# Designs tried in a protein design run: peptides against a protein of PDB entry 5ONS. Part 94

Target 1, 181 residues: chain A of PDB entry 5ONS
Amino acid sequence: MFKKFDEKENVSNCIQLKTSVIKGIKNQLIEQFPGIEPWLNQIMPKKDPVKIVRCHEHIEILTVNGELLFFRQREGPFYPTLRLLHKYPFILPHQQVDKGAIKFVLSGANIMCPGLTSPGAKLYPAAVDTIVAIMAEGKQHALCVGVMKMSAEDIEKVNKGIGIENIHYLNDGLWHMKTYK

## One batch from the design tools (peptide; made by RFdiffusion4, then SolubleMPNN)

Design b2_p20_1_s3 (from b2_p20_1 with D1M T5E S16K D17E N20D)
Fold by OpenDDE base, seed 1:
Structure b2_p20_1_s3 (fold): chain B 181 residues (1-181), chain A 20 residues (1-20)
Amino acid sequence: as target 1 above (181 residues)
Amino acid sequence: MEPVEVTDEEVEEEYKEYLD
């Protein structure tokens, strides 16, 4: 989603959300990420304005005090930014790729099944379309936010093709954006 | 689970061999 993203070129505008909209979004976030509920007031303090940065390709980034928290495309599900995920690693279920997959993930490539089934990888139960944190063998922090394109069961069984779609990865355009006020 | 104190630099250092 952000492989060729540049803040100067791809941001259209920024709007401040009304209170009612913020409440709706918070409820949606809790539904999507139940583990975030105890922390939501810390992440999105009531006193702080919530903004949406509108970008090309119908991408919207949810921000508070300039920090990029979540993003979505075409009003689909919200994804956490890697920066938020690093602080709250438990808000997504995890999958772990092997060492060999790291360089490809960080180039924006989708995650192929063998990278999830090989020695060094760890594949956890997850349904299709589940938003997941991509971890890496021997690393502590997530390098990617992805979406399961196959169930974990099918990844193990078929072991060919795209297992997880790469949505946002370390050092992509969103990572480099860092803040927006 | 509890939030983690982390910096951009820490994560980038962790993956430095893969980052340009």
Scores: peptide ipSAE 0.790, ipTM 0.970, DockQ to the pose 0.945
Fold by OpenDDE base, seed 3:
Structure b2_p20_1_s3 (fold): chain B 181 residues (1-181), chain A 20 residues (1-20)
Amino acid sequence: as target 1 above (181 residues)
Amino acid sequence: MEPVEVTDEEVEEEYKEYLD
């Protein structure tokens, strides 16, 4: 989603949200990520304005005090930014790729099934379309936010093709954006 | 489960061999 993203070229505008809209978004975030509920007032303090940065390709980024928290495309589900995920690693279920897959993930490539079933990888139960944190063998912090294209069960059974779609990865255009005020 | 104190530099250092 952000492989060729540049803030100067791909951001259209920024709007400040009404309180009623913010309430709706918070409820949606809790529904998507139940583990975030106790921390949502810390992440999105009531006194702080919430903004949406509108980008090309129907991408919207949710920000508070300049920090990029979540993003979505075409009003679909929200994804946490890697920066937020690093602070709150429990808000997504995890999957772990083997060491050999790291360089490909960080080039923006989708995660193939063998990279999730090989020694060094760890595959946890997850349904298709689940948003997941991609971890790496021997590393502490997530390197990618992805979406299950197959269930964990099918990944193990079929072990061929795209297991997880790469949505946002370390050092992509969104990572380099850092803040927006 | 509690939030983690982490910096961009810490994560980038962890993956430095893969980053340009």
Scores: peptide ipSAE 0.788, ipTM 0.970, DockQ to the pose 0.940
Fold by OpenDDE base, seed 4:
Structure b2_p20_1_s3 (fold): chain B 181 residues (1-181), chain A 20 residues (1-20)
Amino acid sequence: as target 1 above (181 residues)
Amino acid sequence: MEPVEVTDEEVEEEYKEYLD
């Protein structure tokens, strides 16, 4: 989503959200990520305005105090930014790729099944379309936010093709957009 | 589960061999 993203060229504008809209978004976030509920008041304090940065290709980034928290495209599901995920690593289920897959993930490539079933990888139960944190063998912090394109069960059984779609990865255009006020 | 203290630099250092 952000392979060719540049803040200066791809951001259109920024809008401040109404209270009612914020409440709706918070409820949606809790539905998508139940584990975030106890932390939403910390992540999105009531006293702080919530803004949406509108970008090209129908990308919207939810921000508070300049911090980029979540994003979506074409009014689809919200994804946490890697920066938020690093602080709250439990808000997504994890999958771990082997060491050999790291360089490909960080080039923006989708994650192929063998990179999730090989020695060094760890594949955890997850349904298709689940948003997941991509971890790496021998590393502590997530390098990618992805979406399961196959269930974990099918990844193990079929072990061919795209297992997880790469949505946002370390050092992509969104990562380089550190803050926006 | 508890939130963790982390910086961009820590994460980038962890993956430095893969980053330009």
Scores: peptide ipSAE 0.790, ipTM 0.970, DockQ to the pose 0.927
Fold by OpenDDE base, seed 2:
Order: structure tokens, then C-alpha cells, then sequence
Structure b2_p20_1_s3 (fold): chain B 181 residues (1-181), chain A 20 residues (1-20)
């Protein structure tokens, strides 16, 4: 989503959200990420304005106090930014790729099944379309936010093709957009 | 579970072998 993203070229405008819209978004976030509920008031304090940075290709980034928290495309599901995920690593279920997959993930490539079934990988139960944190063998912090394109079960037994779609990865255009005020 | 203290630099350092 952000492989060719550049803040200067791809941001269109920024709007401040109404209270009612913020409430709706918070409810959606809790529905998508139940583990975030106890922390949502810390992440999005009631007294702080919530803004949407509108970008090209129907991308919207939710921000509070200049911090980029979540993003979505075409009013689909929200994804946490890697920066938020690093602080709250439990808001997404995890999958772990092997060392060999790291360089490809960080080039924006989708995650192929063998990178999730190899000895250095760890594959946890997850359904299709689940938004997941991509961890890496021997590393502590997530390098990517992805979406399961196959169930964990199917990844194991089919073991070929795209297992997880790469949505947002370390050092992509969104990562370089560290703040927006 | 509790949030963790982390910086961009820490994560980038962790993956420095793979970053430009």
C-alpha cells in the first residue's frame, strides 16, 4: 500500500473529525481489535482532536497529536501503523517469518507460504482476512502489517503461493511519514 | 499485557542489515 508512497506527493489534505465520527471509529477499532479497548483512551485521549490525513488512492490515516495511529483504504478495515503496533504489540495476532524472508518483506513483497512453514518461522492459527503482525526469526519487533490470504491451516498443507499480503512494512513510505501535524 | 517502550531507532537498528 505504501511502497511508492511519498508524503509530499501523495497526501491530499487533512480534516478534523467530529465527535460523533470519532465515537464511531473508536467502536470500530474495538470491534476489530478487542485487545486495544483498555488502551484506547490512552491512544486517543478524549480531549485531543482526531484527524484524518487523506491520501491518494483512497488511503486515510487516523492521527492524534501528529502521531499516525491507524490507516485504511476505501473505507475498509483499519490497520494499525507499525509505530503503534510496536508500542502495543498485542493488538494484532502474530505470525513469524524465517530469516530468509526478511529482505523480501522489507522490499514490499507478499509473504509466501514457505517463509511461514520453514524451521525458523512460526505459524499460528488464523483465518483468512485476519490482519496480523509479521514478526521475524531472531527479531523482537514487527517488521510488517499483513493480511492473511490463506488460513494458517491452508498455508501449512498447501505451502505454496501467497500466504500473507504485505500491507505496511518497516521503512516504507508510511514509516517515513513519522508525524503529521 | 502492557504497552512497551520502543523507539524507531531501536527497531531500525534491529533490522539494519536489511535497511538502506
Amino acid sequence: as target 1 above (181 residues)
Amino acid sequence: MEPVEVTDEEVEEEYKEYLD
Scores: peptide ipSAE 0.789, ipTM 0.970, DockQ to the pose 0.914

Design b2_p20_1_s4 (from b2_p20_1 with D1P T5E S16K D17E N20D)
Fold by OpenDDE base, seed 1:
Structure b2_p20_1_s4 (fold): chain B 181 residues (1-181), chain A 20 residues (1-20)
Amino acid sequence: as target 1 above (181 residues)
Amino acid sequence: PEPVEVTDEEVEEEYKEYLD
């Protein structure tokens, strides 16, 4: 989603959300990520305005105090930014790629099944379309936010093709955006 | 679970061999 993203070229505008919209979004976030509920007031304090940065390709980034928290495309599900995920690593289920897959993930490539089934990888139960944190063998912090394109079970069985779609990865255009006020 | 104190630099250092 952000492989060729540049803030100066791909951001259209920024709007401040009304209270009612914010409430709706918070409810949606809790529904998508139940583990975030105890922390939502810390992440999105009531006193702080919530903004959406509108980007090309129908991408919207949810921000508070300039911090980029979540993003979505075409009003689909919200994804946490890596920066938020690093602070709250428990808000997504995890998958772990092997060491050899790291360089490809960080080039924006989708995650192929063998990178999830090989020694050094860890594949946890997850259904198709689940938003997941991509961890790496020997590393502590997530390098990617992805979406399961196959169930964990099918990844294990088929073991070929795209297992997880790469949505947002370390050092992509969104990572470099850092803040927006 | 509790939030983690982390910086951009910490994560980038962790993956430095893979980053340009």
Scores: peptide ipSAE 0.796, ipTM 0.972, DockQ to the pose 0.943
Fold by OpenDDE base, seed 4:
Structure b2_p20_1_s4 (fold): chain B 181 residues (1-181), chain A 20 residues (1-20)
Amino acid sequence: as target 1 above (181 residues)
Amino acid sequence: PEPVEVTDEEVEEEYKEYLD
């Protein structure tokens, strides 16, 4: 989603959200990520305005105090930014790729099934369309936010093709967009 | 689960061999 993204060229504008809209978004976030509920007041304090940075290709980034928290495209599901995920690694289920897959993930490539079934990888139960944190063998922090394109069960059985779609990865255009006020 | 204190630099350092 952000492989060719540049803040200067791809950001259109920024809007401040109304209270009612914020409440709706918070409820949606809790539905998508139940584990975030106890922390939502810390992530999005009531006293702080919530803004949406509107970008090209119908990308919207939810921000508080300039911090980029979540994003979505074409009114689809919200994804956490890697920065938020690093602080709250439990808000997404994890999948772990092997060492050999790292360089490809960081080039924006989708995660292929063998990278999730090989030695060094760890594949956890997850249904299709589940938003997941991509971890790496021998690393502590997530390098990618992805979406399961196959269930974990099918990844193990079929073991070929795209297992997880790469949505946001370390050092992509969104990562380089550190803050927006 | 508890939040983790982390910086961009820490994560980038962890993956530096792939980001150079």
Scores: peptide ipSAE 0.796, ipTM 0.972, DockQ to the pose 0.927
Fold by OpenDDE base, seed 3:
Structure b2_p20_1_s4 (fold): chain B 181 residues (1-181), chain A 20 residues (1-20)
Amino acid sequence: as target 1 above (181 residues)
Amino acid sequence: PEPVEVTDEEVEEEYKEYLD
């Protein structure tokens, strides 16, 4: 989603959200990520304005105090930014790729099934379309936010093709967009 | 669970061999 993203060229505008819209978004975030509920007032304090940065390709980024928190495309589900995920690693279920897959993930490539079933990888139960944090063998912090294109069960059984779609990865265009005021 | 204190530099250092 952000492989060729540049803030100067791909951001269209920024709008400040109404209170009622913010309330709806908070409820949606709790529905998507139940583990975020106890921390949502810390992440999105009531006194702080919430903004949406509108980008090309129908991408919207949710921000508070300039920090990029979540994003979505075409009003689909929200994804946490890697920066938020690093602070709250429990808000997504995890999957772990082996060491050899790291360089490909960080080039923006989708995660192939063998990278999730090989020694060094860890595959946890997850349904298709689940948004997941991609972890790496021997590393502490997530390197990617992805979407299960197959269930964990099918990844193990079929073990070929795209297991997880790469949505946002470390050092992509969104990562380089540190803040937005 | 509790949130984690982390910096961009910490994560980038962890993956430095893969980053340009």
Scores: peptide ipSAE 0.794, ipTM 0.971, DockQ to the pose 0.923
Fold by OpenDDE base, seed 2:
Structure b2_p20_1_s4 (fold): chain B 181 residues (1-181), chain A 20 residues (1-20)
Amino acid sequence: as target 1 above (181 residues)
Amino acid sequence: PEPVEVTDEEVEEEYKEYLD
């Protein structure tokens, strides 16, 4: 989603959200990520304005105090930014790729099944369309936010093709967008 | 679970072998 993203060229505008809209978004976030509920008031304090940075390709980034927290495309599901995920690693279920997959993930490539089934990888139960944190063998922090394109069960059985779609990865255009005020 | 104290630099250092 952000492989060719550039803040200067791809951000259109920024709007401050109304209270009612914020409430709806918070409810959606809790529905998507139940584990975030105890922390949502810390992440999005009531006293702080919530803004949407509107980008090209129908991308919207949710921000508070300049911090980029979540993003979505075409009013689809929200994804946490890697930066938020690093602070709250429990808000997404995890999958772990092997060492060999790291360089490809960080080039924006989708995660292929063998990178999730090989020695060094760890594949956890997850349904198709689940938003997941991509971890890496021997590393502590997530390098990617992805979406299961196959269930974990099917990844193991089929073991070829795209297992997880790469949505946002370390050092992509969104990562380089540190803050936006 | 509790939030984690982490910096961008820590994560980038962790993956420096793979980053430009």
Scores: peptide ipSAE 0.797, ipTM 0.972, DockQ to the pose 0.943

Design b2_p20_2_s1 (from b2_p20_2, 8 letters changed)
Fold by OpenDDE base, seed 3:
Structure b2_p20_2_s1 (fold): chain B 181 residues (1-181), chain A 20 residues (1-20)
Amino acid sequence: as target 1 above (181 residues)
Amino acid sequence: LEPQDLTLEELDEIAKSYFE
């Protein structure tokens, strides 16, 4: 989603949200990520304005005090940014790739099934279309946010093709944006 | 899993650590 993203070229505008809209978004976030509820007042304090950065390709980024928190495309599901996910690693269920897959993930490649079933990888139960944090063998922090294109069960049985779609990864265009005020 | 209070500099160091 952000492989060729540049803030100066791909951001259209920024809008400040009304209180009622913010309430709706918070409810959506709790529905998607139930574990975030106790922390939502810390992440999105009531006193702080919430903004949406509108980008090309129908991408919207939710921000508070310049911090990039969540993003979505075409009003689909929200994804946490890696910067938020590193602070709150429990927001997403995890999957772990082996060491050999790291360089490909960081180039924006989708995660192939063998990278999730090989020694060093860890595959946890998850249904198709689940948004997941991609962890790496020997690393503490997530390197990627992805979407299951196959269930964990099918990844193990079929063990070929795209297991997880790469949505956002370290050092992509969104990562380099850092902040927006 | 607990919340971590990370600065922008610390987050950047996380990314750099993947390329060391």
Scores: peptide ipSAE 0.751, ipTM 0.970, DockQ to the pose 0.917
Fold by OpenDDE base, seed 4:
Structure b2_p20_2_s1 (fold): chain B 181 residues (1-181), chain A 20 residues (1-20)
Amino acid sequence: as target 1 above (181 residues)
Amino acid sequence: LEPQDLTLEELDEIAKSYFE
């Protein structure tokens, strides 16, 4: 989603959300990520305005105090940014790729099944379309936010093709934005 | 898993650590 993304070229505008809209978004976030509920007031303090950075290709980034928190495309599901996910690593269920897959993930490549079934990888139960944090063998923090394109069960059985779609990865265009005020 | 209080600098170091 952000492989060729550049803040200067791909950001269109920024809007401040009304209270009612913010409440709706918070409810959506809790629905998507139940584990975030106890922390949502810390992540999105009531006194702080919530903004959406509108980008090309129907990408929207939810921000508070310049911090990039979540993003979505075409009014689809919200994804946490890696910067938020590093602070709250439990927001998403995890999958772990082996060391060999790291360089490919960081180039924006989708995660292939063998990278999730090989020694050093850890594959946890997850249904198709689940948004997941991609962890790496030997690393503490997630390197990628992805979407299961196969169930964990099918990844193990089929063990070929795209297991997880790469949505956001370290050092992509979104990562390089850092903040937006 | 617990929340981690990370600065922008620390977050950038996380990314850099993947390329070391």
Scores: peptide ipSAE 0.751, ipTM 0.971, DockQ to the pose 0.921
Fold by OpenDDE base, seed 1:
Structure b2_p20_2_s1 (fold): chain B 181 residues (1-181), chain A 20 residues (1-20)
Amino acid sequence: as target 1 above (181 residues)
Amino acid sequence: LEPQDLTLEELDEIAKSYFE
């Protein structure tokens, strides 16, 4: 989603959200990520305005105090930014790729099944279309936010092709935005 | 898993650590 993304070229505008809209979004976030509920007031304090940075390709980034928190495309599900996910690693269920897959993930490549079934990888139960945090063998923090393109069960059985779609990865265009006020 | 209070600098170091 952000492989060729540049803040200067791909951001259209930024809008401040009304209170009612913010409440709706918070409810959506809790629905998607139940574990975030106890922390949501810390992440999105009531006193702080919430903004959406509108980008090309129907991408929207939810921000508070310039911090990039979540993003979505075409008003689909919200994804946490890696910067938020590193602070709150429990927001997403995890999958772990082996060491060999790291360089490919960080180039924006989708995650192939063998990288999830090989020694050093850890594949946890997950349904297709689940948004997941991609962890790496030997690393503490997620390197990627992805979407299961097949279930964990199918990844194990088929063990070829794209297992997880790479949505957002370290050092992509979104990562390099850092903040937006 | 518990929250981590990370600065922008610390977050950047996380990314850099993948290339060391």
Scores: peptide ipSAE 0.751, ipTM 0.970, DockQ to the pose 0.927
Fold by OpenDDE base, seed 5:
Structure b2_p20_2_s1 (fold): chain B 181 residues (1-181), chain A 20 residues (1-20)
Amino acid sequence: as target 1 above (181 residues)
Amino acid sequence: LEPQDLTLEELDEIAKSYFE
C-alpha cells in the first residue's frame, strides 16, 4: 500500500473530524480491535482533536497531535501504523517469519508460505482476511502489518504461494512520514 | 503484552536495527 508512497506527492489534504464522527470511529476501532478499548482514551484523548490525512488511492490516515495512528483504504478496515503497533503490540494477533524472509518483507514483498512454516517461523491460528502483525525471528518489534490471504491451517497444508499480504512495513512510505500536523 | 513508551527516536532505532 505504501511502497511507492511519498508524503510530498501523495497527500491531498487534512481534515479535522467532528465529535460525532470521532465517536463512531472509536466504536469501530473497538469492534476491530477489542483489546484496544482500555487504552483508547490514552491513544485518542477526548481533549485532543482527531484528524484524517487524505491521500491518493483513497488512503486515509487517522492522526492525533500529529501522530499517525491508523489508516484505511477505500473505507475498508482500519490498520494500525507500525509506530502505534510498536507502542501497543497487542493490538493485532501475531505471525512470525523466519530470518530469511525479513529482507523480502522489508522490500515490500508479500509473505510466502515457506517463510511462515520454516524453522524460526511461528504460525498461529488465524482466519483469512485477519489483519496481523508480522514479527521476525530474533526481533522484538513487528516489521510489517499484513492481511492473511490464507488461513493458518491452509498455509501449513499448502505451504506454497502468498500466505500474508504485505500492507505496511518498516521504512516504507508511511513509516517515513513519521508525523503530520 | 503491555504498552511500551517509545519516543520517535526509539521507533526509528527499531527500524534501523533491522538493517544492522
Scores: peptide ipSAE 0.755, ipTM 0.971, DockQ to the pose 0.945

Design b2_p20_2_s2 (from b2_p20_2, 6 letters changed)
Fold by OpenDDE base, seed 4:
Structure b2_p20_2_s2 (fold): chain B 181 residues (1-181), chain A 20 residues (1-20)
Amino acid sequence: as target 1 above (181 residues)
Amino acid sequence: LEPKDLTLEELDEIANSFFE
Protein backbone atom coordinates (compact mmCIF):
# COMPACT_ATOMS: atom_id res chain seq x y z
CA MET B 1 0.00 0.00 0.00
CA PHE B 2 2.86 2.39 0.75
CA LYS B 3 5.67 1.07 -1.43
CA LYS B 4 5.51 4.07 -3.72
CA PHE B 5 4.01 6.42 -1.15
CA ASP B 6 5.58 9.80 -0.55
CA GLU B 7 4.25 12.34 1.94
CA LYS B 8 5.10 15.30 -0.25
CA GLU B 9 3.48 13.88 -3.35
CA ASN B 10 0.66 11.75 -2.04
CA VAL B 11 -0.93 13.64 0.85
CA SER B 12 -3.94 15.66 -0.25
CA ASN B 13 -5.25 17.30 2.91
CA CYS B 14 -5.90 16.91 6.61
CA ILE B 15 -9.26 17.27 8.34
CA GLN B 16 -10.29 17.39 11.97
CA LEU B 17 -13.04 14.98 12.89
CA LYS B 18 -16.24 15.76 14.71
CA THR B 19 -16.97 14.13 18.05
CA SER B 20 -19.65 11.88 16.63
CA VAL B 21 -17.32 10.60 13.93
CA ILE B 22 -14.61 9.94 16.48
CA LYS B 23 -17.00 7.90 18.60
CA GLY B 24 -17.91 5.82 15.60
CA ILE B 25 -14.29 5.21 14.73
CA LYS B 26 -13.44 4.24 18.29
CA ASN B 27 -16.25 1.71 18.30
CA GLN B 28 -15.03 0.30 15.02
CA LEU B 29 -11.50 0.03 16.35
CA ILE B 30 -12.69 -1.88 19.39
CA GLU B 31 -14.65 -4.23 17.17
CA GLN B 32 -11.63 -4.84 14.97
CA PHE B 33 -9.10 -4.97 17.78
CA PRO B 34 -10.72 -5.97 21.07
CA GLY B 35 -7.39 -5.88 22.86
CA ILE B 36 -7.12 -2.17 22.27
CA GLU B 37 -10.17 -1.23 24.32
CA PRO B 38 -8.40 -0.71 27.66
CA TRP B 39 -5.85 1.51 25.95
CA LEU B 40 -7.95 3.50 23.55
CA ASN B 41 -8.34 6.46 25.90
CA GLN B 42 -4.58 6.57 26.21
CA ILE B 43 -4.07 6.30 22.46
CA MET B 44 -6.84 8.75 21.66
CA PRO B 45 -7.35 11.01 24.67
CA LYS B 46 -10.70 12.76 24.77
CA LYS B 47 -9.08 16.16 25.08
CA ASP B 48 -7.07 15.77 21.89
CA PRO B 49 -8.43 16.39 18.42
CA VAL B 50 -8.49 13.48 16.02
CA LYS B 51 -7.51 14.15 12.44
CA ILE B 52 -7.60 12.27 9.17
CA VAL B 53 -4.79 12.73 6.70
CA ARG B 54 -6.28 12.13 3.29
CA CYS B 55 -3.95 10.70 0.71
CA HIS B 56 -4.04 9.60 -2.88
CA GLU B 57 -5.47 6.21 -3.77
CA HIS B 58 -8.20 6.67 -1.17
CA ILE B 59 -5.81 6.21 1.74
CA GLU B 60 -6.74 7.81 5.05
CA ILE B 61 -4.48 8.01 8.09
CA LEU B 62 -5.93 8.59 11.55
CA THR B 63 -3.76 10.85 13.69
CA VAL B 64 -3.76 12.32 17.19
CA ASN B 65 -1.24 14.98 18.18
CA GLY B 66 0.62 14.30 14.98
CA GLU B 67 1.02 10.61 15.77
CA LEU B 68 0.00 8.29 12.96
CA LEU B 69 -2.20 5.67 14.58
CA PHE B 70 -4.30 3.81 12.04
CA PHE B 71 -4.90 3.84 8.32
CA ARG B 72 -7.38 2.48 5.83
CA GLN B 73 -7.96 2.41 2.11
CA ARG B 74 -11.21 2.79 0.21
CA GLU B 75 -13.32 2.67 3.35
CA GLY B 76 -11.94 -0.74 4.24
CA PRO B 77 -10.83 -1.92 7.65
CA PHE B 78 -8.44 0.07 9.78
CA TYR B 79 -4.87 -1.11 10.17
CA PRO B 80 -2.58 0.01 12.95
CA THR B 81 0.61 1.73 11.92
CA LEU B 82 3.79 -0.05 12.84
CA ARG B 83 4.68 2.88 15.03
CA LEU B 84 1.54 2.32 17.07
CA LEU B 85 1.90 -1.44 16.93
CA HIS B 86 5.38 -1.26 18.39
CA LYS B 87 3.93 0.53 21.39
CA TYR B 88 1.00 -1.86 21.64
CA PRO B 89 2.30 -5.10 20.17
CA PHE B 90 -0.63 -7.12 21.51
CA ILE B 91 -3.37 -5.42 19.51
CA LEU B 92 -2.85 -7.75 16.56
CA PRO B 93 -2.41 -11.48 16.39
CA HIS B 94 1.12 -12.41 15.40
CA GLN B 95 2.70 -14.49 12.70
CA GLN B 96 6.44 -15.02 12.49
CA VAL B 97 8.47 -15.38 9.33
CA ASP B 98 11.83 -17.06 9.15
CA LYS B 99 15.03 -15.07 8.94
CA GLY B 100 15.32 -15.55 5.21
CA ALA B 101 12.00 -13.87 4.54
CA ILE B 102 12.95 -10.61 6.26
CA LYS B 103 14.61 -8.92 3.32
CA PHE B 104 11.72 -9.78 1.03
CA VAL B 105 9.13 -8.46 3.46
CA LEU B 106 11.10 -5.24 3.84
CA SER B 107 11.07 -4.83 0.08
CA GLY B 108 7.30 -4.92 0.13
CA ALA B 109 6.88 -8.49 -1.02
CA ASN B 110 3.94 -10.57 0.10
CA ILE B 111 4.72 -13.32 2.56
CA MET B 112 4.87 -16.68 0.88
CA CYS B 113 3.72 -19.80 2.68
CA PRO B 114 7.14 -21.42 3.01
CA GLY B 115 8.32 -18.40 4.96
CA LEU B 116 5.63 -19.17 7.53
CA THR B 117 6.08 -22.93 7.76
CA SER B 118 9.85 -23.30 7.69
CA PRO B 119 12.12 -23.71 10.69
CA GLY B 120 12.40 -20.38 12.44
CA ALA B 121 8.89 -19.35 11.50
CA LYS B 122 5.91 -19.56 13.83
CA LEU B 123 2.42 -19.96 12.45
CA TYR B 124 -0.49 -19.26 14.77
CA PRO B 125 -4.17 -19.98 14.18
CA ALA B 126 -5.81 -17.24 12.13
CA ALA B 127 -8.64 -17.03 9.65
CA VAL B 128 -8.40 -15.61 6.17
CA ASP B 129 -8.66 -11.80 6.07
CA THR B 130 -7.29 -11.43 9.61
CA ILE B 131 -5.02 -8.44 10.04
CA VAL B 132 -1.80 -9.66 11.61
CA ALA B 133 1.50 -8.41 12.92
CA ILE B 134 4.41 -9.97 11.09
CA MET B 135 7.23 -10.87 13.41
CA ALA B 136 10.59 -12.26 12.38
CA GLU B 137 12.89 -14.93 13.66
CA GLY B 138 15.42 -13.39 16.00
CA LYS B 139 13.73 -10.00 16.10
CA GLN B 140 11.74 -8.44 18.92
CA HIS B 141 9.53 -6.03 16.99
CA ALA B 142 7.06 -6.37 14.15
CA LEU B 143 8.41 -5.56 10.71
CA CYS B 144 5.14 -5.62 8.83
CA VAL B 145 1.38 -5.39 9.09
CA GLY B 146 -0.34 -7.87 6.83
CA VAL B 147 -3.57 -9.59 5.97
CA MET B 148 -4.02 -13.34 5.95
CA LYS B 149 -4.79 -14.37 2.38
CA MET B 150 -5.05 -17.97 3.48
CA SER B 151 -6.02 -19.39 6.83
CA ALA B 152 -3.19 -20.62 9.00
CA GLU B 153 -4.50 -24.12 8.45
CA ASP B 154 -4.38 -23.74 4.68
CA ILE B 155 -0.93 -22.17 4.79
CA GLU B 156 0.31 -25.24 6.58
CA LYS B 157 -1.47 -27.69 4.28
CA VAL B 158 -0.98 -26.03 0.91
CA ASN B 159 2.34 -24.41 1.74
CA LYS B 160 2.66 -22.54 -1.53
CA GLY B 161 1.58 -19.17 -2.83
CA ILE B 162 0.80 -16.00 -0.94
CA GLY B 163 0.01 -16.66 2.68
CA ILE B 164 -0.09 -13.07 3.88
CA GLU B 165 -0.45 -9.86 1.92
CA ASN B 166 2.08 -7.20 2.83
CA ILE B 167 0.20 -4.01 3.66
CA HIS B 168 2.67 -1.88 5.64
CA TYR B 169 6.32 -2.58 6.38
CA LEU B 170 9.26 -0.90 8.08
CA ASN B 171 10.80 1.91 6.05
CA ASP B 172 7.93 2.14 3.60
CA GLY B 173 6.36 5.47 2.71
CA LEU B 174 4.05 5.49 5.71
CA TRP B 175 6.88 4.71 8.10
CA HIS B 176 8.89 7.61 6.75
CA MET B 177 6.09 10.08 7.47
CA LYS B 178 6.95 9.69 11.18
CA THR B 179 4.54 12.41 12.31
CA TYR B 180 1.99 14.70 10.71
CA LYS B 181 0.65 17.84 12.41
CA LEU A 1 0.12 -7.14 27.98
CA GLU A 2 1.59 -3.75 28.74
CA PRO A 3 2.28 -0.98 26.27
CA LYS A 4 5.78 0.22 25.54
CA ASP A 5 6.54 3.91 25.81
CA LEU A 6 8.71 4.40 22.75
CA THR A 7 10.06 7.66 21.39
CA LEU A 8 10.41 8.43 17.71
CA GLU A 9 14.11 7.90 18.07
CA GLU A 10 13.57 4.48 19.58
CA LEU A 11 11.12 3.59 16.84
CA ASP A 12 13.63 4.59 14.20
CA GLU A 13 16.21 2.46 15.92
CA ILE A 14 13.84 -0.48 15.72
CA ALA A 15 13.70 -0.06 11.97
CA ASN A 16 17.44 0.37 11.72
CA SER A 17 18.00 -2.83 13.67
CA PHE A 18 16.66 -4.81 10.73
CA PHE A 19 19.42 -3.52 8.48
CA GLU A 20 22.43 -4.11 10.70
Scores: peptide ipSAE 0.733, ipTM 0.968, DockQ to the pose 0.909
Fold by OpenDDE base, seed 3:
Structure b2_p20_2_s2 (fold): chain B 181 residues (1-181), chain A 20 residues (1-20)
Amino acid sequence: as target 1 above (181 residues)
Amino acid sequence: LEPKDLTLEELDEIANSFFE
């Protein structure tokens, strides 16, 4: 989603959200990520305005005090930014790729099934379309946010093709934005 | 399940650690 993304060229505008809209978004976030509920007031304090950064390709980024928290495309599900995920690593289910897959993930490549079934990888139960944190063998922090294109069960059985779509990865265009005020 | 209070500098260090 952000492989060729550049803040100067791909950001259109920024709007401040009304209270009623913020309430709706918070409820949606809790529904998508139940583990976020105890921390939502810390992430999105009531006294702080919530803004949407509108980008090309119908991408929207949710921000508070310039901090990039979540993003979505075409009003689909919200994804956490890696910067938020590193602070709250428990809000997504995890999948782990082997060491050899790291360089490909960090180039924006989708995660192929063998990278999830090989020694060093760890595949956990997950349904198709689940948003997941991609971990790596020997590393503590997530390197990518992805979407299951196959169930974990099917990844193990078929073991070929795209298992997880790469949505957001370290050092992509979104990562390099850092903040937006 | 405790959050980490990471600065922007610390987050950048996390990214850099994947290339060391």
Scores: peptide ipSAE 0.733, ipTM 0.968, DockQ to the pose 0.860
Fold by OpenDDE base, seed 5:
Structure b2_p20_2_s2 (fold): chain B 181 residues (1-181), chain A 20 residues (1-20)
Amino acid sequence: as target 1 above (181 residues)
Amino acid sequence: LEPKDLTLEELDEIANSFFE
């Protein structure tokens, strides 16, 4: 989603959301990420304005106090930014790729099934379309936010093709947007 | 399950650690 993304070229505008809209978004976030509920008031304090950075290709980034928190495309599901996910690593279910897959993930490549079934990888139960945090062998922090294109069961069984779609990865265009005020 | 208080610098270090 952000492989060719550049803040200067791909950001259109930034709008401040109304209270009612913020309430709706918070409810959506809790529905998507139940584990975020106890922390949502800390992440999005009621006293702080919530903004949407509108980008090309129908990408919207939710921000509070300049921090990039969540994003979505074409009014689809919200994804946490890696910067938020690193602070709250429990808000997504995890999958772990082997060491060899790291360089490919960080180039924006989708995650192939063998990278999830090989020694060093750890594949956890997850349904298709689940948003997941991609961990790596020997690393503490997530390197990617992805979407299951197969169920974990099918990844193990088929073990060929794209298992997880790479949505957001370290040092992509979104990552390079450290803040936006 | 507690959040981690990471600074912007620490977040950048996380990214850098994958290239070392």
Scores: peptide ipSAE 0.737, ipTM 0.968, DockQ to the pose 0.891
Fold by OpenDDE base, seed 1:
Structure b2_p20_2_s2 (fold): chain B 181 residues (1-181), chain A 20 residues (1-20)
Amino acid sequence: as target 1 above (181 residues)
Amino acid sequence: LEPKDLTLEELDEIANSFFE
C-alpha cells in the first residue's frame, strides 16, 4: 500500500474530525481490536483533536497530536501503523516468518506460504482476511502489518502461493512519514 | 500485556536493527 508512497506527493489534505465521528471511530477500533480498549483513552485522549490525513488512492491516516495511529483504504478496515503496533504489540494476532523471508518482506513483497511453514517460522490459527502482525525469526518487533489471504490451515496444506498480503512494512512510505500535524 | 513507551528515535532504531 505504501511502497511508492511519499508524503509530499501523495498527501492531499488533513481534516479535523467532529466529536461524533471520533466516537464512531473509537467504537470501530474496539470492535476490530478488542485488546486496545483499555488503552484507547491513552492513545486517543479526549482532550486531543483527532485528524484524518487524506492521501491518494483513497488512503486515510488517523492521527492524534501528529502521531500516525491507524490507516485505511476505501473506508475499509483500519490497520494499525507499525509505530503504534510497536508500542502496543498485542493489538494484532501474530504470524512469524523465517529469517530468509525478512529481506523480501522489507522490500514490500507478499509473504509466501513456505516462509510461514519452514523452520524458524511460526504459523498460528487465523482466518482469511485477518489483519496480522508479521514477526520474524530472531526479531522482537513486528516488521510488517499484513492480511491473511489464506487461512492458516490452508497455508499449511497448500504451502504455495501468497499466504499473507503485505500492507505496511518497516521503512515504507508510511514509516518514513513519521509524524504529521 | 503492557504497552511500550517508545520514542521516535527508538522506533527508528527498531527499523534499523533489521538491516544490521
Scores: peptide ipSAE 0.733, ipTM 0.968, DockQ to the pose 0.901

